# Designs tried in a protein design run: peptides against a protein of PDB entry 3QIS. Part 213

Target 1, 334 residues: chain A of PDB entry 3QIS
Amino acid sequence: PSLELSRREFVFENVKFRQLQKEKFQISNNGQVPCHFSFIPKLNDSQYCKPWLRAEPFEGYLEPNETVDISLDVYVSKDSVTILNSGEDKIEDILVLHLDRGKDYFLTISGNYLPSCFGTSLEALCRMKRPIREVPVTKLIDLEEDSFLEKEKSLLQMVPLDEGASERPLQVPKEIWLLVDHLFKYACHQEDLFQTPGMQEELQQIIDCLDTSIPETIPGSNHSVAEALLIFLEALPEPVICYELYQRCLDSAYDPRICRQVISQLPRCHRNVFRYLMAFLRELLKFSEYNSVNANMIATLFTSLLLRPPPNLMARQTPSDRQRAIQFLLGFLL

## One batch from the design tools (peptide; made by RFdiffusion4, then SolubleMPNN)

Design b2_p21_6_s2 (from b2_p21_6, 11 letters changed)
Fold by OpenDDE base, seed 3:
Structure b2_p21_6_s2 (fold): chain B 334 residues (1-334), chain A 21 residues (1-21)
Amino acid sequence: as target 1 above (334 residues)
Amino acid sequence: DEELKKEEERIEEFFNSLVSS
């Protein structure tokens, strides 16, 4: 069996978080026999492509002289955004198109990723006084590494880190402040806030706005701004409540004094973001007659975002653990 | 309320300091 490919090199320029890009090519059976094609893993890979890439179709049959269009889809989700922001991964891959009892055909994928404040750590964002797109990629890597090291030191050393000459981090990321300040000013009376989805176009505009500027006002509807906050919290490489404190939150869920002590042990930026969000959500609950928002709905929604189980425990989360996690947050909303 | 407002004021003062520099 043999194939003819219309193209073998693909370039995806300016790849962004949650923005789908597509490139297409044709494969033709120029042989005399039917062939089965499939994308196969390279040596030492578990998948035929990186998590941000897919081929559609990824397998199929071609009769002699048959042609099929294959779409190469690039989409950076929450699962790939962090590793692309850090430069640990890049918009580069090699796909192996295999013919059963035939040859391998190699496809080269290349391109560039544009960093996002979505999927960036709270620690790194607290060090970014400018939009992330104004920060050199080399400095982003350094900020993430420094943020990790300071967080580890803060967890290991109860000693206040020396107030040395390094620029003081922001109390909360500017991106969270912008989102929450907007919602506080404009969305407290918004009916069905956090219950109505935003518009995808507006979400992209909000992401691009936060990545490239410090606006006076966030573009889009209150629903889109609210969903952008949820997406931001979901995309965090580490939840607002650090994984190390997850079990302690569950264990303390029915003791409000212990709950406050657990939160006090968060890294400064995480603690400030948590308190800021809880203060906002308590304010939002005062307007429940207008916005239809209640404490149980908010606690349920935000628990999944703020208090995620560590990756190694995700498969073991019981309904009891979820209820304890909700109860933990309720103690800050009521 | 008061904690949120104080944090907003601190952040706003901080941003105003950055825009003024």
Scores: peptide ipSAE 0.028, ipTM 0.679, DockQ to the pose 0.065
Fold by OpenDDE base, seed 5:
Formats: structure tokens, C-alpha cells, sequence
Structure b2_p21_6_s2 (fold): chain B 334 residues (1-334), chain A 21 residues (1-21)
């Protein structure tokens, strides 16, 4: 069997978080026999491609002189964004198109990723006084490494940050501040807030705006700004409530004093973000007659974002654990 | 307890200061 490929080199320029890009090519059976094709893993790989890449179709049959279109889809989800932001991974891959009883065909995938504040740690963002797209990639790496080390130190030593340093970190990420400030100013009376989805185009504009600027006003509807906040919280590499405190939050869920003590043990940036969000959500709940937002809805929504089970426990989460997690958050909303 | 409450109040004051600015 033999294939002819219309293209073997693919370039994905300016890949962004949550923005789908597609490149297409054709494969043709130029042989005299039917053939089966499939994308196969390289040696030592478990998958035929990186998590941000997909081929569609990834396998199929071709009769003699048959042609099929294959789409190469690049999409950076929450699962890949952090690794791409840090430069640990890159928009580079090699696909192996295998032909049964034939040869392998190699496809080269290349491109560039544009870093996002989405999927960046709270610690790094608190150190980042400028938009992420203005920060050199080398400095982003240093900020993540330093942030990890300071998080660990803060958990172990409860050392107060030296408030006198010229490089004082922000109390909360500017991106969270911008989102929450906008929602407080403009969305408190918004009917069905956090219940109506945003527009995908507006979400992309909001992400791009936060990645590239410090705007006076966030673009898009209140629904899109609200959803952007949810996406931001979901995309965090570590949730606002650190994984190390997850079980203690569940165990304390019915004791408000212990709940507050658990929160006090968070790293400073995480603690500040948590309290800032809770303050905002309590204010939002005062307008429940206008926005149709209630404490149970908010607690249910935000618990999955703020209080995520550690990856090793995710498969074992019980309905009781989820109820305790919701109850934990309710103690800060009521 | 009192220190935690004062810290919650400081964060709430911070929030209000940022929103009012």
C-alpha cells in the first residue's frame, strides 16, 4: 500500500488558550490495494499526539484512488495551558501516520504559543505587575519557580512577606481584581448572573484583553465577564484552596471556626483571593432579588472551582464529600 | 478568632477600597 499526502508540514501561529485552530490536508491511496491508515504513538509515547493536538479522523480505510481530508486541530484547554505557559511544553510535535503493511509517514507540527494569565499560578500572577504578554518568557519561568518555592515556605514557616520590598507582590492578581471589580460595578443587578453562558467571541476578547492590557473596562457582556471569572478559577494550576488543605476543609465543613482557621493556613495570595472572592460573592448575594443568585447556587458552582479534590482522590469523591465541600463554602457566604 | 476576624475585615476593606476607587 502507498499514500500520497498533500502536505506534511503544519505551522500553528499564535496559538492561544481556548482558541481552536485547524489545518487540513488530504491523503490519497495512490496504490492498487485498499489500505488502512492510523496515527500511532512514537516510541515511548502513550498517545499519537500531545494533549493539545488532535487528528480527525485519526484512522480509516482508503480504497484505491480514494482521498480523505484530515483535520489537525490545535486546542489548548485547561489541561495543557499551564505547561505551555511555563514553556515546559511547546507547539511542536511529530505525528506518525502508519499504513498497515506499508511505511510510516511523518508529519511535522510547529508553531508558537502565546502565554495566558489563565492557567498561571496565583503566586506568579501576584508578582506580575504587567500583562503576561509583556513579560519575557524567561521571566515567566523564574516567576513560577520562585512562586512555587515561596508557596512551600509560606505553608511551612508562616513567614510574613517583607512588606518593605520594592518588589512587593500584589495582594490579589490584577486579572482577578479586574474581573471582580467589573462584576461588582456592573453586574450586581444582572439577571441570571452565573446562570447564563457568555459568548465565545466575548470570552476570547476578555482573555486577550487580560493577557495584553490593564483595561479601564473589560469588554463584553456581564455574562461573559462572569464566565471568564469561572474559566480563570477553573484553569488555575492549583485551586484557590490548595490541594493540601482539601481534606481539612471537608473535615471542618460544619465548624465555621475551624473553617476560618483552615483558610488562614493558605499561602498569602491564595488566602487573599479566597477572602476577596467571598467578600464579592456576599455583596452579590445582597442583590439576589435582582440577579436571581442565591447562596446554594453560588456555593455549588464555586465549590467545584475553589475546592477541587487532589488528582489522586478525584476518582474517589463521594456525594458526601461534595456536600461537605459545599457546606464549607456556604459558611463563608452566609 | 479575633485576629482572623480582623484579617477578614481588612480584606473586605481592601475589596471596598478597590471597588470605590
Amino acid sequence: as target 1 above (334 residues)
Amino acid sequence: DEELKKEEERIEEFFNSLVSS
Scores: peptide ipSAE 0.029, ipTM 0.674, DockQ to the pose 0.094
Fold by OpenDDE base, seed 4:
Structure b2_p21_6_s2 (fold): chain B 334 residues (1-334), chain A 21 residues (1-21)
Amino acid sequence: as target 1 above (334 residues)
Amino acid sequence: DEELKKEEERIEEFFNSLVSS
């Protein structure tokens, strides 16, 4: 069996978080026999491609002289955004198109990724006074490493933050401030806030706006701005409540005093973001007659975002654990 | 307890200052 491929090199320029890109090519059976094709893992790989890439179809049959179109889809989700932001991973891959009893055909995937404030740590964002697209990738790596080291130093109660020549970090990420300030000013009376989905086009505009500028006004509907806040919180590499405190939050869920003590142990940026969000949400709840928002709905929604189980415990989360996590947040909303 | 409350108040004041500006 043999194939002819219309193209073997693919370049995905300016790949962005949550923006689907597609490149298409044709494969033709130029042989005399039917063939089965499949994308196969390389040696030592579990998957035929990186998590941000897929082929459609990834397998199939071709009769002699048959041609099929294959789509290569690049999509950076919350699961790939952090490693692409840090430059740990890149928009590069090699696909192996295998023919049963035939040859392997190699496809080269390349491109560039544009960093996002979505999927960037709260610590790094607090050090970014400019939009992330203005920050060199090399500096993003340094900011993440420095952020990790400062977090560890803070947790270890070691050296006071040397008040040295490093610019004072922001109290909260500017992106969080922009989203919450907009919602506070314009969305407190919005009917069905956090209950109505945003528009995908508006969400992309909001993401691009936050990645590239410090706007006076966020574009899009209140629903899109509200959903952008949820997406931001979901995409955080570490949730607003650090994984280290997850179990303690559950254990304290019915003691408001202990809950506050647990929150006080968060890294400064995480603690500030948590308190800022809770203050906003309490204010939003004052307008419940207008916005149809209630504490149980908000606690249920934000619990999965703010108080995520550590990856090793995700598969073991019980309904009781979820209820305790909701109760923990309710203690800050009521 | 009082220090935690003062820190919550400072953040709330900060929030309110950002809202009032």
Scores: peptide ipSAE 0.029, ipTM 0.664, DockQ to the pose 0.095
Fold by OpenDDE base, seed 1:
Structure b2_p21_6_s2 (fold): chain B 334 residues (1-334), chain A 21 residues (1-21)
Amino acid sequence: as target 1 above (334 residues)
Amino acid sequence: DEELKKEEERIEEFFNSLVSS
């Protein structure tokens, strides 16, 4: 069996968080026998491609002289955004197109990723006074390393942050402030807030706006700005309530005093973001007659974003654990 | 772009490492 490929090299320029890019190529059976093709993992890989890449179709049959179009789809989700922001991963891959009883055909994937404030740690963003696209990639790496060290120092109750000449971190990320301040000003009376989806084009504009500027006004509908806040919180590498405190939040869920003590143990930026969000959500709940928002809906929605189980416990989350997590947040909304 | 060219070179080196094994 033999295949002819129309292209073997693919370049994905300016890859962005949640922006789908597609490149297409054709494979043709130039042999005299039917062929089965499939993308296969490399020797040390479990998957045929990186998490941000997909081939469609990834397998199939070709009759003699048949041609099929294959789409290579690049999409950076919440699962890949952090490692791409840090430069730990890159828009580079090699695909192996295997022909049954035939040859392997190699495809090269390359490109560049544009960093996002989405998927960046709260600690790094608190140090970032300018839009992320104005920050050199080398400095993003340094900010993430420094963020890890500060998180550890804060959790260990070690030495007070030395009053040294380092620029004081923001109390909350500017991106969170921008999103929440917009919603507070313009969306408190918005019917079905957090219940109506945003527009995908507006979400992309909001992401690009936050990555490239400090706007006076966030573009898009209140629904799109609200969904952008949810996407931001979901994309955080470390949730607003750090994984180390997850179990303690569940254990304290019915004791408001202990709940407040647990929150007091969060790293400064996480604690500030949590308090800021809870203050906003309590304000939003005062307008329930206009926005149709209630405490149970908000607690249910934000629990999955703010109080995520550690990756090693995700498969073990019980309905009881979920109810405790909701109850924990309700104690801050009521 | 010089960065793109370096990335192409790294992919080519990686590819060559897979084909040579």
Scores: peptide ipSAE 0.000, ipTM 0.257, DockQ to the pose 0.011

Design b2_p21_6_s3 (from b2_p21_6, 9 letters changed)
Fold by OpenDDE base, seed 1:
Structure b2_p21_6_s3 (fold): chain B 334 residues (1-334), chain A 21 residues (1-21)
Amino acid sequence: as target 1 above (334 residues)
Amino acid sequence: DEELKEFEEKLEKFFNELVSS
């Protein structure tokens, strides 16, 4: 069996968070026998491609002289955004198109990723006074490393970080402030807020806006701005409530005093974002007559975003753990 | 620089107002 490929090199320019890109190519059976093709893992890989890449179809049969179109889809989700922002991963891969009883055909994937404030740590964003697209990638790496070290220091040492000559970090990320300030000003009376999905085009505009500028106003509907806040919180590499405090939040869920003590132990940026979000959500709940938002809905929605189980416990979360997590947040909304 | 400083001041003010409410 043999295949002819219309293209073997693919370049995905300006890959962005949540923006699907597609490149297509054709494979043709130029042999005399039917063939089965499949994308296969390389020798040391568990998957045929990186998490941000997909081939469709990834396998199939071709009769002699048959041709099929294959789509290479590049999509950076929350699962890949952080490692691409840091430059730990890149828009580079090699696909192995295997032909049963035939040859392997190698496809080269390349491109560039444009960093996003989505998937960047709260600590790094608190130090990032300009839009992320104005920050050199090398400086993003430094900001992430510094952020990790400060997180560890803040968790281990109740010592006030000496106000060394480093620029004072923001109280909260500018991106969170922009989203919350917009929602506070314009969305408190929005019917079905956090219950109606945003528009995908508007979400992309909001992401691009936050990545490239400090706008006076966020573009899009209140629903799109609300969903952008949810996407932002979901994409955080470390949730607003750090993984180290997850179990303590569950254990304290029915003691409001202990809950407040647990939150006081968060890193400064995380603690500030948590308090800021809770203050906003309490304000939003005052307008429940207009926006149809209630504390149980908000607690349920935001619990999955703010109080995520550590990756090693994610598969083990019981209904009781979920209820405790919701109860923990309810103690800050009521 | 001035725009950034004004933004930081606005951010700090708004944060403090909202968290104190």
Scores: peptide ipSAE 0.096, ipTM 0.785, DockQ to the pose 0.903
Fold by OpenDDE base, seed 2:
Structure b2_p21_6_s3 (fold): chain B 334 residues (1-334), chain A 21 residues (1-21)
Amino acid sequence: as target 1 above (334 residues)
Amino acid sequence: DEELKEFEEKLEKFFNELVSS
């Protein structure tokens, strides 16, 4: 079996969070026999590609002189955004197109990723007084490392915040402040807020706006701004309620006093974001006659975002655990 | 398109689950 490939080198320029890019190429059977093709893992890999890459179709049959178009799709989801922001991963891969009883064809994937405030830690974002696209990648890495070390020190109750660090961190990320302040000003009377999806084009504009600027106004509908807040919270490498406190939140769910004590143990940025969100949501609930938002809906929605089970417990989350998690948040909404 | 569409469908489903609860 033999194939001809129209292209073997692919460049994905300016890859962004949640922005799909596609590159197409043709394969043709220039042999005399039918062939089966498949993308196969490299020797040390479990998958034929990195999580942000896909081939469609990834396998198939070609008759002699038959041709098929293959799409290479690059999409950075919440699962890849953090490692791309830190530069731990890059827009580089090698695909192996295998022919059954034939040879391998290598495809080179390259490109560049544009960092996002989405998928960046709350600690790092509290140190970023400028849009993330204005921050040098080297400084971004340093800010994430320093943020991790400060978070650990805060959780261990070891070091008072060194008041002497020349640049005091923000109380909350500017991006969260911008989203919540917009919703507070313009969306309190929005019918079906957090119940109607945003527009994908508007979501991309909001993400690009937050990554590149400090806007006076966020573009898009109230629904798109509301969904952008949900996407932001979902994309956090660590939830607003740190994984270390998850079980304690469940255990305290029916004692409002203990719930407040658990929240007080969060790192400063996480605690501030939690309090800010709860204050906003309590205000939003005052307008329930206009926005159709109720405490149970909000608690259910935000529980999955703010109080995510640790990866090792995700598969074990019971309906009782979900109810306790919802009850924990309800104690801050009511 | 498809992964974006699958994500949109997950969001719509999530919103519909919230409206129905």
Scores: peptide ipSAE 0.022, ipTM 0.516, DockQ to the pose 0.023
Fold by OpenDDE base, seed 5:
Formats: structure tokens, sequence, C-alpha cells
Structure b2_p21_6_s3 (fold): chain B 334 residues (1-334), chain A 21 residues (1-21)
């Protein structure tokens, strides 16, 4: 079997969080026999591509002189955004197109990623007084490393080392403040808030706006701004309630005094974000006659975002655990 | 209520400092 490929090198310029890019190429069976093709893992890889890349179709049959179009889709989800923001991963891959009883064909994928405040840690964002696109990549790495160390020290209740001449961290990320302040000012009377999806184009504009500027006003509908807040919380590498406290939140779910004590043990930025969000949501609930928002809906929605099971427990989450997690948040909303 | 108001005032002050820098 033999194939001709119309292209073997692909460049994805300016890849962004949640922005789909597509490159297409053709494969043609220039042989005299039917061939089966598939994308296969490289040596020591578990997958044929990185998590942000997909081939469609990834396998198939070609008759003699048949041609098929293959799409290479680049999409940075919440699952890949953090490692791309830190520069731990890059928009680079090699795909192996295998022919049954034939040759391997190598495809080179390259490009550049543009960092996002989405998928960046709360600790790092509290140290970023400027939009993330203004921050040099080298400084982003340092900020993530420092943020990890500060999180660990805070959880261990270690005395802060002498705050040298480093600028004091923000109380909350500016991005969270911008989103919540906008919703507080403009969305308290919005019918079906957090129940109606935003527009994808507006969501991309909001993300780009937060990544590149400190706006006076966030663009888009209240629904798009509300969904952008949910996406932001979902994309956090560490949820607002740190994984280390997950079980303690479940165990305390029916004791409001213990719940408050558990929250007091969060890292400062996480605790501040949690308190700020709960304050906003309690205010939003006062307008339930206008916005159709109730405590059970909000608790159910935000529980999956704020109080995530650790990755090792995610597959074992019981309906009882979910109910306890909801009850934990209800104790801050009522 | 007072702790929240103090927190909001700190956030507003912080943001004004951020926009003025």
Amino acid sequence: as target 1 above (334 residues)
Amino acid sequence: DEELKEFEEKLEKFFNELVSS
C-alpha cells in the first residue's frame, strides 16, 4: 500500500483558549490495493496526539485512487490550558499516519500559544497586576512557581517569609473582580441569569478582553459575562476550594460553624475569592423575583465548580457526596 | 455584614489603586 499526502507540515498561529483552529489535508491511495490508515501513538506515548489536537477521521479505508480529506483540529480546553499557559507544553507535535502492512508517514505540527488568565492559578493571578498578555512568559513561570510555594506555606500555616520589596499580591484576581463587579452592577435583575447560555462569540471577546486589558466595561450580554465567570472557575487548575479541603467540606456540610472554620484554612486568595463569590451570590438571591435564581440552583451549579473532587476521587463520587457538597455551599447562601 | 463591607471597600480601593497605577 502507498499514500500521497497533500501536506505534511502544519502551523497553528496564535492558538487561544477555547478557539478552534482547523487545518486540512488530503490523503490519496496511489496504490493498486485498498489500504487501511490510522494515526498511531509514537514510542512510549499512550495517545496518537496531544490532548489539544485531534485528527478527523483518525482512521479509515481507501480504495485505489480514492482521496479523503483529514481535518487537524486544534482546541485548547480546560484540560490543556494550564500546561500551555505555563509553557510546560507547547503547540508542537508529530503525528504518525500508519498504513497497514505499509509505511509510516510523519506529520509535523507547530505553532504558538497565547497565554490566558483562564486556567492560571488564583495565586499567580493575584500577583499579576497587568493583563496576562503583557506579562513575559519567563515571568509567568516564576509567578506560578512562587504561587505554588505560597499556597503550600499558607496551607501549612507557615509564617510568611519577609515580604521583600515584591509588590503585595491582590486580594482577589482582577479578572474575578471585573466579572463579579459587572454582574453585580448590571445583571442582578437579569431574567434567567446562570440558566441561559452566553454567545460563543461574546465569550471569546470576554476572554480576549480579560487577557489583554483592564476594561472599564466587559463586552457582551449579562448571560455571556455570567458564563465567562463559570468557565473561569471551571478552568482553574486548583478549584476555589482547594482539593486538600474537599473531604473536610463534605464531613462538615451539616455544621455551619465547622464549614466556616474549614473555609478559614484556605490560602488567602482562595478564601477571599470564595467569600467574594458567596457575598455576590447572596446579593443575587435577593433579586430572585427578577432573575429567577434560587439557592438550590446556585448551590448545584457552583458546587461542581468551587468544590471539585480531587482527580483520584472523581470516579468514586457518590450521590451522597454530591448532596453533601451542595449542602456545604447552601450554608453560605442561606 | 461589617466584614463583608470592609472586604468590598478593600476590593474597591485595591481596584482604584490598580487602575491608577
Scores: peptide ipSAE 0.043, ipTM 0.716, DockQ to the pose 0.099
Fold by OpenDDE base, seed 3:
Structure b2_p21_6_s3 (fold): chain B 334 residues (1-334), chain A 21 residues (1-21)
Amino acid sequence: as target 1 above (334 residues)
Amino acid sequence: DEELKEFEEKLEKFFNELVSS
């Protein structure tokens, strides 16, 4: 069997979080026999492509002189955004198009990724006084490394960070403040807040706005701004309640005094973000007659975002663990 | 309530300093 490929090199310029890009090419059976094609893993890989890449179709049959279009789809989800922001991964891959009883054809994928405040650590964002797109990539790496070291020191109850370093970190990320301040000012009376989806185009505008500027006002509907906050919290490499405290939150769920002590042990930025979000959500609950928001709905929604199980425990989360996690959050909303 | 109000006031002041810098 033999194939002809219309293209073998693909460049994806300016790849962004949650923005789909597509490149297409054709494969043609220029042989005299039917052929089966498939994308196959490289020798050391479990998958035929990186998590942010997909081929459609990834396999198929071609009769003699048949042609098929293949789409290469690039999409950076919450699962790939953090490693792309840090430069640990890049928009580079090699795809192996295999023919059954035939040859391998290599496709080169290249491009560039534009960093996002989505999928960046709370610690790193607290050090960023400027939009992330204004920060040199080298400085982003340094900020993530420094942030990791500070988080570890704070969890170990080591000596309070010398408050004398000339670059004091922010108390909360500017991006969270911008989202919450907007919702507080404009969305407290919004019917079905956090229950109605935002518009995808508006979500992209909000992400681009937060990545590139410090706006006076966030663009889009209150629903889009609310969903952007949920996406932001979901995309965090570490949840607002650090994984190390997850089990202690569950164990304390019915003791409000112990719950407050657990939160006091969070890293400063995580603790500040948690308190800020709980203050906002309690204020939002005062307007329940207008916004149809209740404590059980909010606790259920935000528990999955703020108090997610560690990756090693996700497969073992019981209904009892979920209920304890919800009860933990309810103790801060009521 | 007072600790949260002090926290909110500190955040507002902090962000005003951030936007003014």
Scores: peptide ipSAE 0.050, ipTM 0.734, DockQ to the pose 0.065

